Peptides against a protein of PDB entry 7PB4. Designs and how they scored, part 234

Target 1, 105 residues: chain A of PDB entry 7PB4
Amino acid sequence: KMLNIKEYKEKLLSTLGEFLEDHFPLPDRSVKKKKKNIQESSVNLITLHEMLEILINRLFDVPHDPYVKISDSFWPPYVELLLRNGIALRHPEDPTRIRLEAFHQ
Target 2, 218 residues: chain B of PDB entry 7PB4
Amino acid sequence: DALQMAVGYFEKGPIKASQNKDKTLEKHLKTVENVAWKNGLASEEIDILLNIALSGKFGNAVNTRILKCMIPATVISEDSVVKAVSWLCVGKCSGSTKVLFYRWLVAMFDFIDRKEQINLLYGFFFASLQDDALCPYVCHLLYLLTKKENVKPFRVRKLLDLQAKMGMQPHLQALLSLYKFFAPALISVSLPVRKKIYFKNSENLWKTALLAVKQRNR

## One batch from the design tools (peptide; made by RFdiffusion4, then SolubleMPNN)

Design b2_p19_3_s1 (from b2_p19_3, 8 letters changed)
Fold by OpenDDE base, seed 1:
Structure b2_p19_3_s1 (fold): chain B 105 residues (1-105), chain C 218 residues (1-218), chain A 19 residues (1-19)
Amino acid sequence: as target 1 above (105 residues)
Amino acid sequence: as target 2 above (218 residues)
Amino acid sequence: KIEEELEVLEEIYLRLQLA
């Protein structure tokens, strides 16, 4: 049973990953490279998959403080997507921090 | 020239030395408005000013006026649009500004130089359908962007759910009709046969300006 | 723990589909 759960989890992760890549891809970085002077060109954006991984890991690794600081690597549309759909929550006192919603609680 | 000075003002912010900040702001804003409506703006100017309008650097009234005069001389860079969408998500602009942006985006759609990156934003635009204020304009935008590969069962379900909630809205029906065209097997419901697709709530504030742009670029 | 993680993943996936 545990093996089945692990396998299912892996399958779900793969499926989710594909879904995220297909429907919520990052904009092409080439768009940022052309203008040298915009400080934003130097920021490496992470994928939605990576962002979710960070949030999930924080939730389970540090359940008493599951919040992650929003960095420049967090693409604003991703943050908004997660917040709007109730997947993530902003810290009530610090809007620069977000957590994954605890769906299991 | 006066336009460069105006754009520079908005980009760099008010210089400390201006005793009358409001007068200076108004002067530069009028300069931008005048040039934009008469001749249109260069893609670079639109890039700068669009970001300023959505960044929350200035008040809502100023941002609205800037956004209303984002009229291209020739083309708009898709990069500007991608950056703009990012700014919308930062939460420093008002809801009315967001609505205006989507109206602008639909109105100026044909003047955007490329669509590849905008097409990648399809999922984000689709997610915005749940916003009642944005929904009519987002439907119109999606109508322009939708390809066969975008028509998925989960999106069909979402549209049908929205229809159940909001009723048979013309903008939603238009999008559903397009979806049915691309994937008839996914939409079993009968849709009214419409001879003409129109988006009633997408009245173009820039109609006159756009006609002028097209005339100049013939 | 793995079951909880699975539940979280499922919910995320569902919510993104409903977006």
Scores: peptide ipSAE 0.582, ipTM 0.890, DockQ to the pose 0.374
Fold by OpenDDE base, seed 3:
Structure b2_p19_3_s1 (fold): chain B 105 residues (1-105), chain C 218 residues (1-218), chain A 19 residues (1-19)
Amino acid sequence: as target 1 above (105 residues)
Amino acid sequence: as target 2 above (218 residues)
Amino acid sequence: KIEEELEVLEEIYLRLQLA
């Protein structure tokens, strides 16, 4: 039974990963590094998959404070996507922090 | 020139604590408006001003006026649109500004230099269909963007659910008809064959400006 | 723990599909 659950989890992760890549990919930063002053902040954006991993890990690792600080690596459309669909919640007192919604409660 | 000074003002903010901040702002805004409607704006100018309008740096009235004059001389950079979508998600702009942006995006769609990155945003636009205020314009945008590869069972289900909730809206029917065209097996519901597709705001705020742009680029 | 994580993933996936 445990083996089946692990296998199913792996399959789900793979399926979810493919889904995220297909339907919510990061924009190609093919911005030609032309030297001009466009402070395109060389900030490396993380994938939605990576963002979810961070949120999930925080929820399980620190359940009493499951909030993650929004960094510059968090692409705003991803944040909005998670918030709009009830996957994540913004901290009531600190809008720069978000948590994964506790679906089991 | 006057336009460069105006764009610089919006980009850098007011340099001098001038007693007449409002007068200076109005002067620069009028300069941008005049040039935009007469000649159009360069892609670089649109890039700067579009981000300013959506960033929440200025009040809603100013942002609205800036967005209304985002008329290209020749082309709009796809990168500007991608950045703009990011600003929309930060939540510093009003709902009315968001609506105006989507109207603008539909109106200016043909003047965007490339569509590759915009096509990658398909899922994000689709997610905005649930917003009642945005839905008509998002449907129109999706109608322009949709490829066969975008037509998936889960999206079909979502559209049908929206139709059940909102009724048979013309803009939604138009999009569903396109979906049925690409994937008839996914849509079993008989859709009325409409000879004419109607989207909201057939009368574009930029109709005259668009005609002028097309004439300059022929 | 694994079961809880699985439920979370399923819910996330479902909500994203319904987006």
Scores: peptide ipSAE 0.582, ipTM 0.891, DockQ to the pose 0.363
Fold by OpenDDE base, seed 2:
Structure b2_p19_3_s1 (fold): chain B 105 residues (1-105), chain C 218 residues (1-218), chain A 19 residues (1-19)
Amino acid sequence: as target 1 above (105 residues)
Amino acid sequence: as target 2 above (218 residues)
Amino acid sequence: KIEEELEVLEEIYLRLQLA
């Protein structure tokens, strides 16, 4: 039973990863570097997969404070996507922090 | 150049020392409006001003006026649109601004220089279909963007669910018809063969301006 | 713990599909 669960989890992760890559990829900001002045914030945006991993890990590692601070690496459309679909919640007192929704309740 | 000064004002923000901040703002806004409607704006100017309009830097009234005058002289950069979508998601702009943006995006679609990156945003646009205020315009946008590879079973299901919820809306029917064209096996429901695809706002806010742009680019 | 994680993943996947 445990082996089956692990295998299923791996399959789901793979499927989810593919789904995220196919339907919610990061835009390629490869705008040709010609004009210097757009402070392209050198901040590397993380993938939606990575963002979810962070949120999931925080939920299970620190269940009493499952909130993650929104960094510049969090692409706003991803944050909005998670919030809009009830996957994540903003901290009631600090809008710069989000948590994964506890789906057990 | 008056336009450069105006754009610079919006980009850098109001210089602290001006006692008549509102009058100065209005002056610059009128400058941008006049140039935009008369000649159109350069892609760089649109890039700057579009981001400002959606960033929440100024009030809703100002943002609305800026967005209404995002009329290209020639082309709009795809990158500007991608950045704009990001700003929309930050939540600092009003719902009305979001609606106006999608209307603008549809109206200006042909003037966007490239579509490759915008096509990657398909899923995000699709997610906005659930917003009743945005739905008609998003459907129109998706109608313009949809390729065969975008037509997936889960999206078909979502559209059918939306139809069940909202009724047989013309804009939704138009999009569903396109989906059926690309993937007839996924849509078993008989869609009325509408000869005329009707999206609301065939008369966009920019009708006159767009005609002028097309005439200048001939 | 693994089962809980699996449930979370399933729910996330479902919600994203409904997006």
Scores: peptide ipSAE 0.584, ipTM 0.891, DockQ to the pose 0.375
Fold by OpenDDE base, seed 5:
Structure b2_p19_3_s1 (fold): chain B 105 residues (1-105), chain C 218 residues (1-218), chain A 19 residues (1-19)
Amino acid sequence: as target 1 above (105 residues)
Amino acid sequence: as target 2 above (218 residues)
Amino acid sequence: KIEEELEVLEEIYLRLQLA
């Protein structure tokens, strides 16, 4: 029974990963040398998969403070996507922090 | 030149020492407007000014005026559009600015140099369909972007749900018709055979300018 | 724990499909 759940979880993760890559990929920010805003190019954006992993891990590892600080590596469209669809919530007092919605509670 | 000084002003921000900040701002804004409507702006200038307009650095009135004069001399960089979408999601711009941006994006669509990166944003644009104010313009944009590979069952369901909620809107019908064209098996609902696709004319704000751009780039 | 994680993943996946 546990093996089946693990297998299903792995399958779901794979499917989700493919879905995220297919429908919500990161833009190729090839910093053309000519663009003066070199600073934006230096920020390594993480994938939506990685962002979700961070949020999920925080939820389970630190349930009393499940909030993650939004870093420069968080692509704004991803943040907006998660917030608008109720997957994540902003901290009521600190808009720079978000948490995963606790669907299991 | 005057344009470079104006762009520099918006990029660097107002110099604190100016006693008449509003007059200076207006002067530079008029400079940008005059050049944009007369000759169009270079892709680099649009890149800078578009980000400024959407970043919330200035007030809504200023941002609106800047956005309205984002008229290309030749082309708009797709990178500028990608960055712009990011700024829209930060939430520092008004709802009216978002609407104006999508109108601008549709109006200027043919002047964007490449579409590969914009196509990657398909899912994000699609997610914006739920915004009632944006929906008509997003439908138009999606109509321009949609490829067969984008037509998925879950998106079809979403469109049909939206139709059930908001009714048979012309812009939604247009997009659904395109979806049906690419994937007839996914849409069992009979759509009215419309001979003509009708979207809100997003180009109206830039009609004269667009004609001039097309004439210059023939 | 695994079941809870699975539920979260399923819900995320569903919500993203409804986006």
Scores: peptide ipSAE 0.583, ipTM 0.892, DockQ to the pose 0.376

Design b2_p19_3_s2 (from b2_p19_3, 9 letters changed)
Fold by OpenDDE base, seed 5:
Structure b2_p19_3_s2 (fold): chain B 105 residues (1-105), chain C 218 residues (1-218), chain A 19 residues (1-19)
Amino acid sequence: as target 1 above (105 residues)
Amino acid sequence: as target 2 above (218 residues)
Amino acid sequence: KIEEEKEILEEIQLRLSLA
């Protein structure tokens, strides 16, 4: 039974990853046109999958403070997507922090 | 030139707490407006000003005026649109600004140089269908963007659910008809055969300007 | 813990599929 649950979880993660890649991919910023010195801070954006992993891990690792600080690597459309669909919540006192919604409650 | 000074002002912000901040702002805004409506703006100018309008750096009235004059001389960069969508999601712009942006995006759609990156944003635009104020304009945008690859069962279900909630809206029917065209097996429901597809006229704000742009690009 | 994670993933998938 436990093995089946682990396998199922892995399958779910894989399926979710594929779904996210297909429907919510990052825009290809790689057109590094050799344009000059504008320090466009090449902030490396993380995938939505990676963002969700961070949020899930924080929820389980630090359940009393399950909030993650929004970094520059968090693409704003992803943050908004999670918030709008009730997957994540902003900290009531600090809008720079978000948590995964507790669906088990 | 006057335009470069105006763009520079908006980009860098007011340097000195000059007593005449409002007069200076108005002067530069009028400069941008005049050039935009007469000649259009370069893609680089649109890139800068569009981001400023959506970043919340200035008040809603100023942002609205800037956005209304985002008229291209030739083309708009798709990168500018991608950046703009990011700013919309930061939540520093008003609901009216969001509506205006989608109207602008639909109106200027043909002047965007490439569509590949914008098409990657399909899912985000689709999510905005739930906003009643945005829905008509988003349907129009999606009608322009939709490819066969975008037509998925879950999106079909969502559109049908929206139709059940909102009724048979012309803009929603137009999008559903396109979905049925690409994937007839996913839509078993008989759609009324509409002879004409009707969207809200988002172009009305820029009609004269758009004609001028088309004439310059011939 | 694993069951909870499973439920979370299922719910995320569901909510995003409704988006």
Scores: peptide ipSAE 0.488, ipTM 0.876, DockQ to the pose 0.350; fails the geometry check
Fold by OpenDDE base, seed 4:
Structure b2_p19_3_s2 (fold): chain B 105 residues (1-105), chain C 218 residues (1-218), chain A 19 residues (1-19)
Amino acid sequence: as target 1 above (105 residues)
Amino acid sequence: as target 2 above (218 residues)
Amino acid sequence: KIEEEKEILEEIQLRLSLA
């Protein structure tokens, strides 16, 4: 059972990766906001695929606390996208934490 | 089935000719309560009973008891929630019933099958923040619903005004912190970094029931 | 774009639900 779950997880992640890379590219860093002094916080944004991978991994690894802390690498529009579409849920007591929706009914 | 008879009774209303209307009502209400707490209710049963509880068809005591037993077996239909909110607009339910509904909505939020239409009701829920009795629970609901698109300058102003009126309430701070997360440019005020957000609903009336539902659906 | 996004997300949800 556990092996089948791991294999399924890997297959799911692989399939999602191919799909998401085509449709949800990383935002081009190119929006040069003209304002001089904002230290380019060189925060490397992760892909939507990577975000989902983190969420899926957390759900499998820590099913009793499946929440992931939103880091600066999480592009806010992608977080919103996941929340909007019921793919992720916000932690009721910590707005910086989200979980994958457990579709395991 | 006893449950079907009970639901049918509430749907059709009391038959005029029954001399023991109150006893019959109590019997059916107890049937619904027992099944709901033991097994949960089907989405269709919740749809019917939730509508009845908010329609003003019965007295406040009955409506309160019905609403307290709106425990799903599996899921709650989003349509049921939308219909319920429509009844809130009609205003035939008591203030206590409204409070209970928002508490229920927060408690059962994860069991609602879809949230697209509920999200469209964001503005309605936000307007309910002006009700002091509802405010804590509405803040919690909005905390669950809020997306970046909902964070508008006028709503920020309203929340800040409400904070000025009511003080730094934990539920308002929670919602404001979320707003700041989505739209930091709209909130010039330094919000205290709170590690934990506390809503009154952390220990809701349905805690035990929800645990049981989750256990049955594993 | 929005419709396409919705379809994609539905597909993601479906795949996740089957997990």
Scores: peptide ipSAE 0.097, ipTM 0.333, DockQ to the pose 0.072; fails the geometry check
Fold by OpenDDE base, seed 3:
Structure b2_p19_3_s2 (fold): chain B 105 residues (1-105), chain C 218 residues (1-218), chain A 19 residues (1-19)
Amino acid sequence: as target 1 above (105 residues)
Amino acid sequence: as target 2 above (218 residues)
Amino acid sequence: KIEEEKEILEEIQLRLSLA
């Protein structure tokens, strides 16, 4: 039974990953313009899949404070997508922190 | 150049020591407006000013005026649009600014140099259909962006649900008709044969300016 | 724990599919 659940979880993660890549891909910011002076902090944006993994892990690892700080690696459209669809919630006192919605409660 | 000084002012921000900050701001804003409406702005100038207008650096009145004069001389960079969408999601701009941006995006759509990255944003635009204030303009944008690959069963269901909620809106009907064209098997509902596609943006704020841009680039 | 994670993933998939 446990093996079957693990396999099913892996399948769900894979299917979700494919879905996210197909429908909500990151824009290909061609890194090309090395124009010198603007320290465009080449902040590497993480995928929506990675963002969700972070949120899920935080919920289980620190259930009393399940909030994750929004870093520069969090693409704003992804944050908005999660918030708008009720997948994530902003911290009531700190808008720079978000948590995964507790669907299992 | 007066325009370069004006753009530089908005980029660098107001110098602290200026006692007459409001007069200086107004002067530079008028300079940008005059050049934009007369000749259009270079892609680089639009890149800078569009980000400023959406970043929340200035007040809503200033941001609105800047956004209204984002008229290209030739083209708008796709990268500028992608960055702009990101700023919209940060939430530092007003609802009215968001509406104005989508109106601008629809109006200027043909002047955007590439559509590849904008097409990747399809899902995000589609999600914005839930905003009643944005819905008419987002439908128009999606009408321009939609390819066969974007027409999925879950999106069809969402559009039909929206139609059930808000009624048979002309902008929604236009988008549904396009969806039916690409994927007739997904839409079993008989859509009224509308001879004329109607979007509210037929008379946009930039009509005269757009005509001038087209004439300059012919 | 695994069952809870499964439920969370299913719910996320559902919500995003309705987006």
Scores: peptide ipSAE 0.492, ipTM 0.877, DockQ to the pose 0.360; fails the geometry check
Fold by OpenDDE base, seed 1:
Structure b2_p19_3_s2 (fold): chain B 105 residues (1-105), chain C 218 residues (1-218), chain A 19 residues (1-19)
Amino acid sequence: as target 1 above (105 residues)
Amino acid sequence: as target 2 above (218 residues)
Amino acid sequence: KIEEEKEILEEIQLRLSLA
């Protein structure tokens, strides 16, 4: 039974990953136009999958403070996508922090 | 150059404590407007000014005026559009600015140099269909972007649900018709055969300017 | 824990599919 649950979880993660890649991929910001002076903050954007993993892990690792600080690596469209669909919630007092929605509550 | 000074002002902010900040702002804004409507703007100028208009750096009135004069001399960079979409999601711009942006995006669609990255944003645009104010313009944008690969069962269901909620809107019907064209098996519902696809005339704000741009680039 | 994670993933998938 536990093996089946683990396998199922892995399958779900894989399926979700594929879904996210197909429908919500990161834009290729690789247009490094070498123009000198604008600090193109080479901020490495994380994937939506990685963002969700961070949120899920935080929920389980620190359930009393499940909020994650929005960094520059968080692509704004992803944040908005999660918030609009009720997957994530913004901290009521700190708009720079979000948590995974507690779907089991 | 007056335009360079104006763009620089918006990009860097007021350098000198000008006693009349509002007069200086208006002067530079008028400079941008005049050049944009007369000759169009270079892709680099649009890149800078478009982001400024959506970043919330200035008030809504200023942002609206900037966005209205985002008229290309030749092309708009796809990267500018991608960055713009990011700014829309930060939430520092008004709802009216968002609507205006989508109207602008539809109107200027043919002047965007590439579509590969914009096509990757399909899912995000589709998610914006739930916004009643954006829905007509997003449908038009999606109509321009939709490929067979984008037509998925879950999106069909979403469109049908939207139709059930808001009725048989012309813009929604146009998009559904396109979906049915690409994937007839996914849409069992009989759609009225409309000979003409009717979207809101988003381009009306720029119609004259766009004609001028096309004439200059011939 | 695993069951909860499963439910979370399913719900995320569902919500994103409805987006």
Scores: peptide ipSAE 0.503, ipTM 0.881, DockQ to the pose 0.351; fails the geometry check

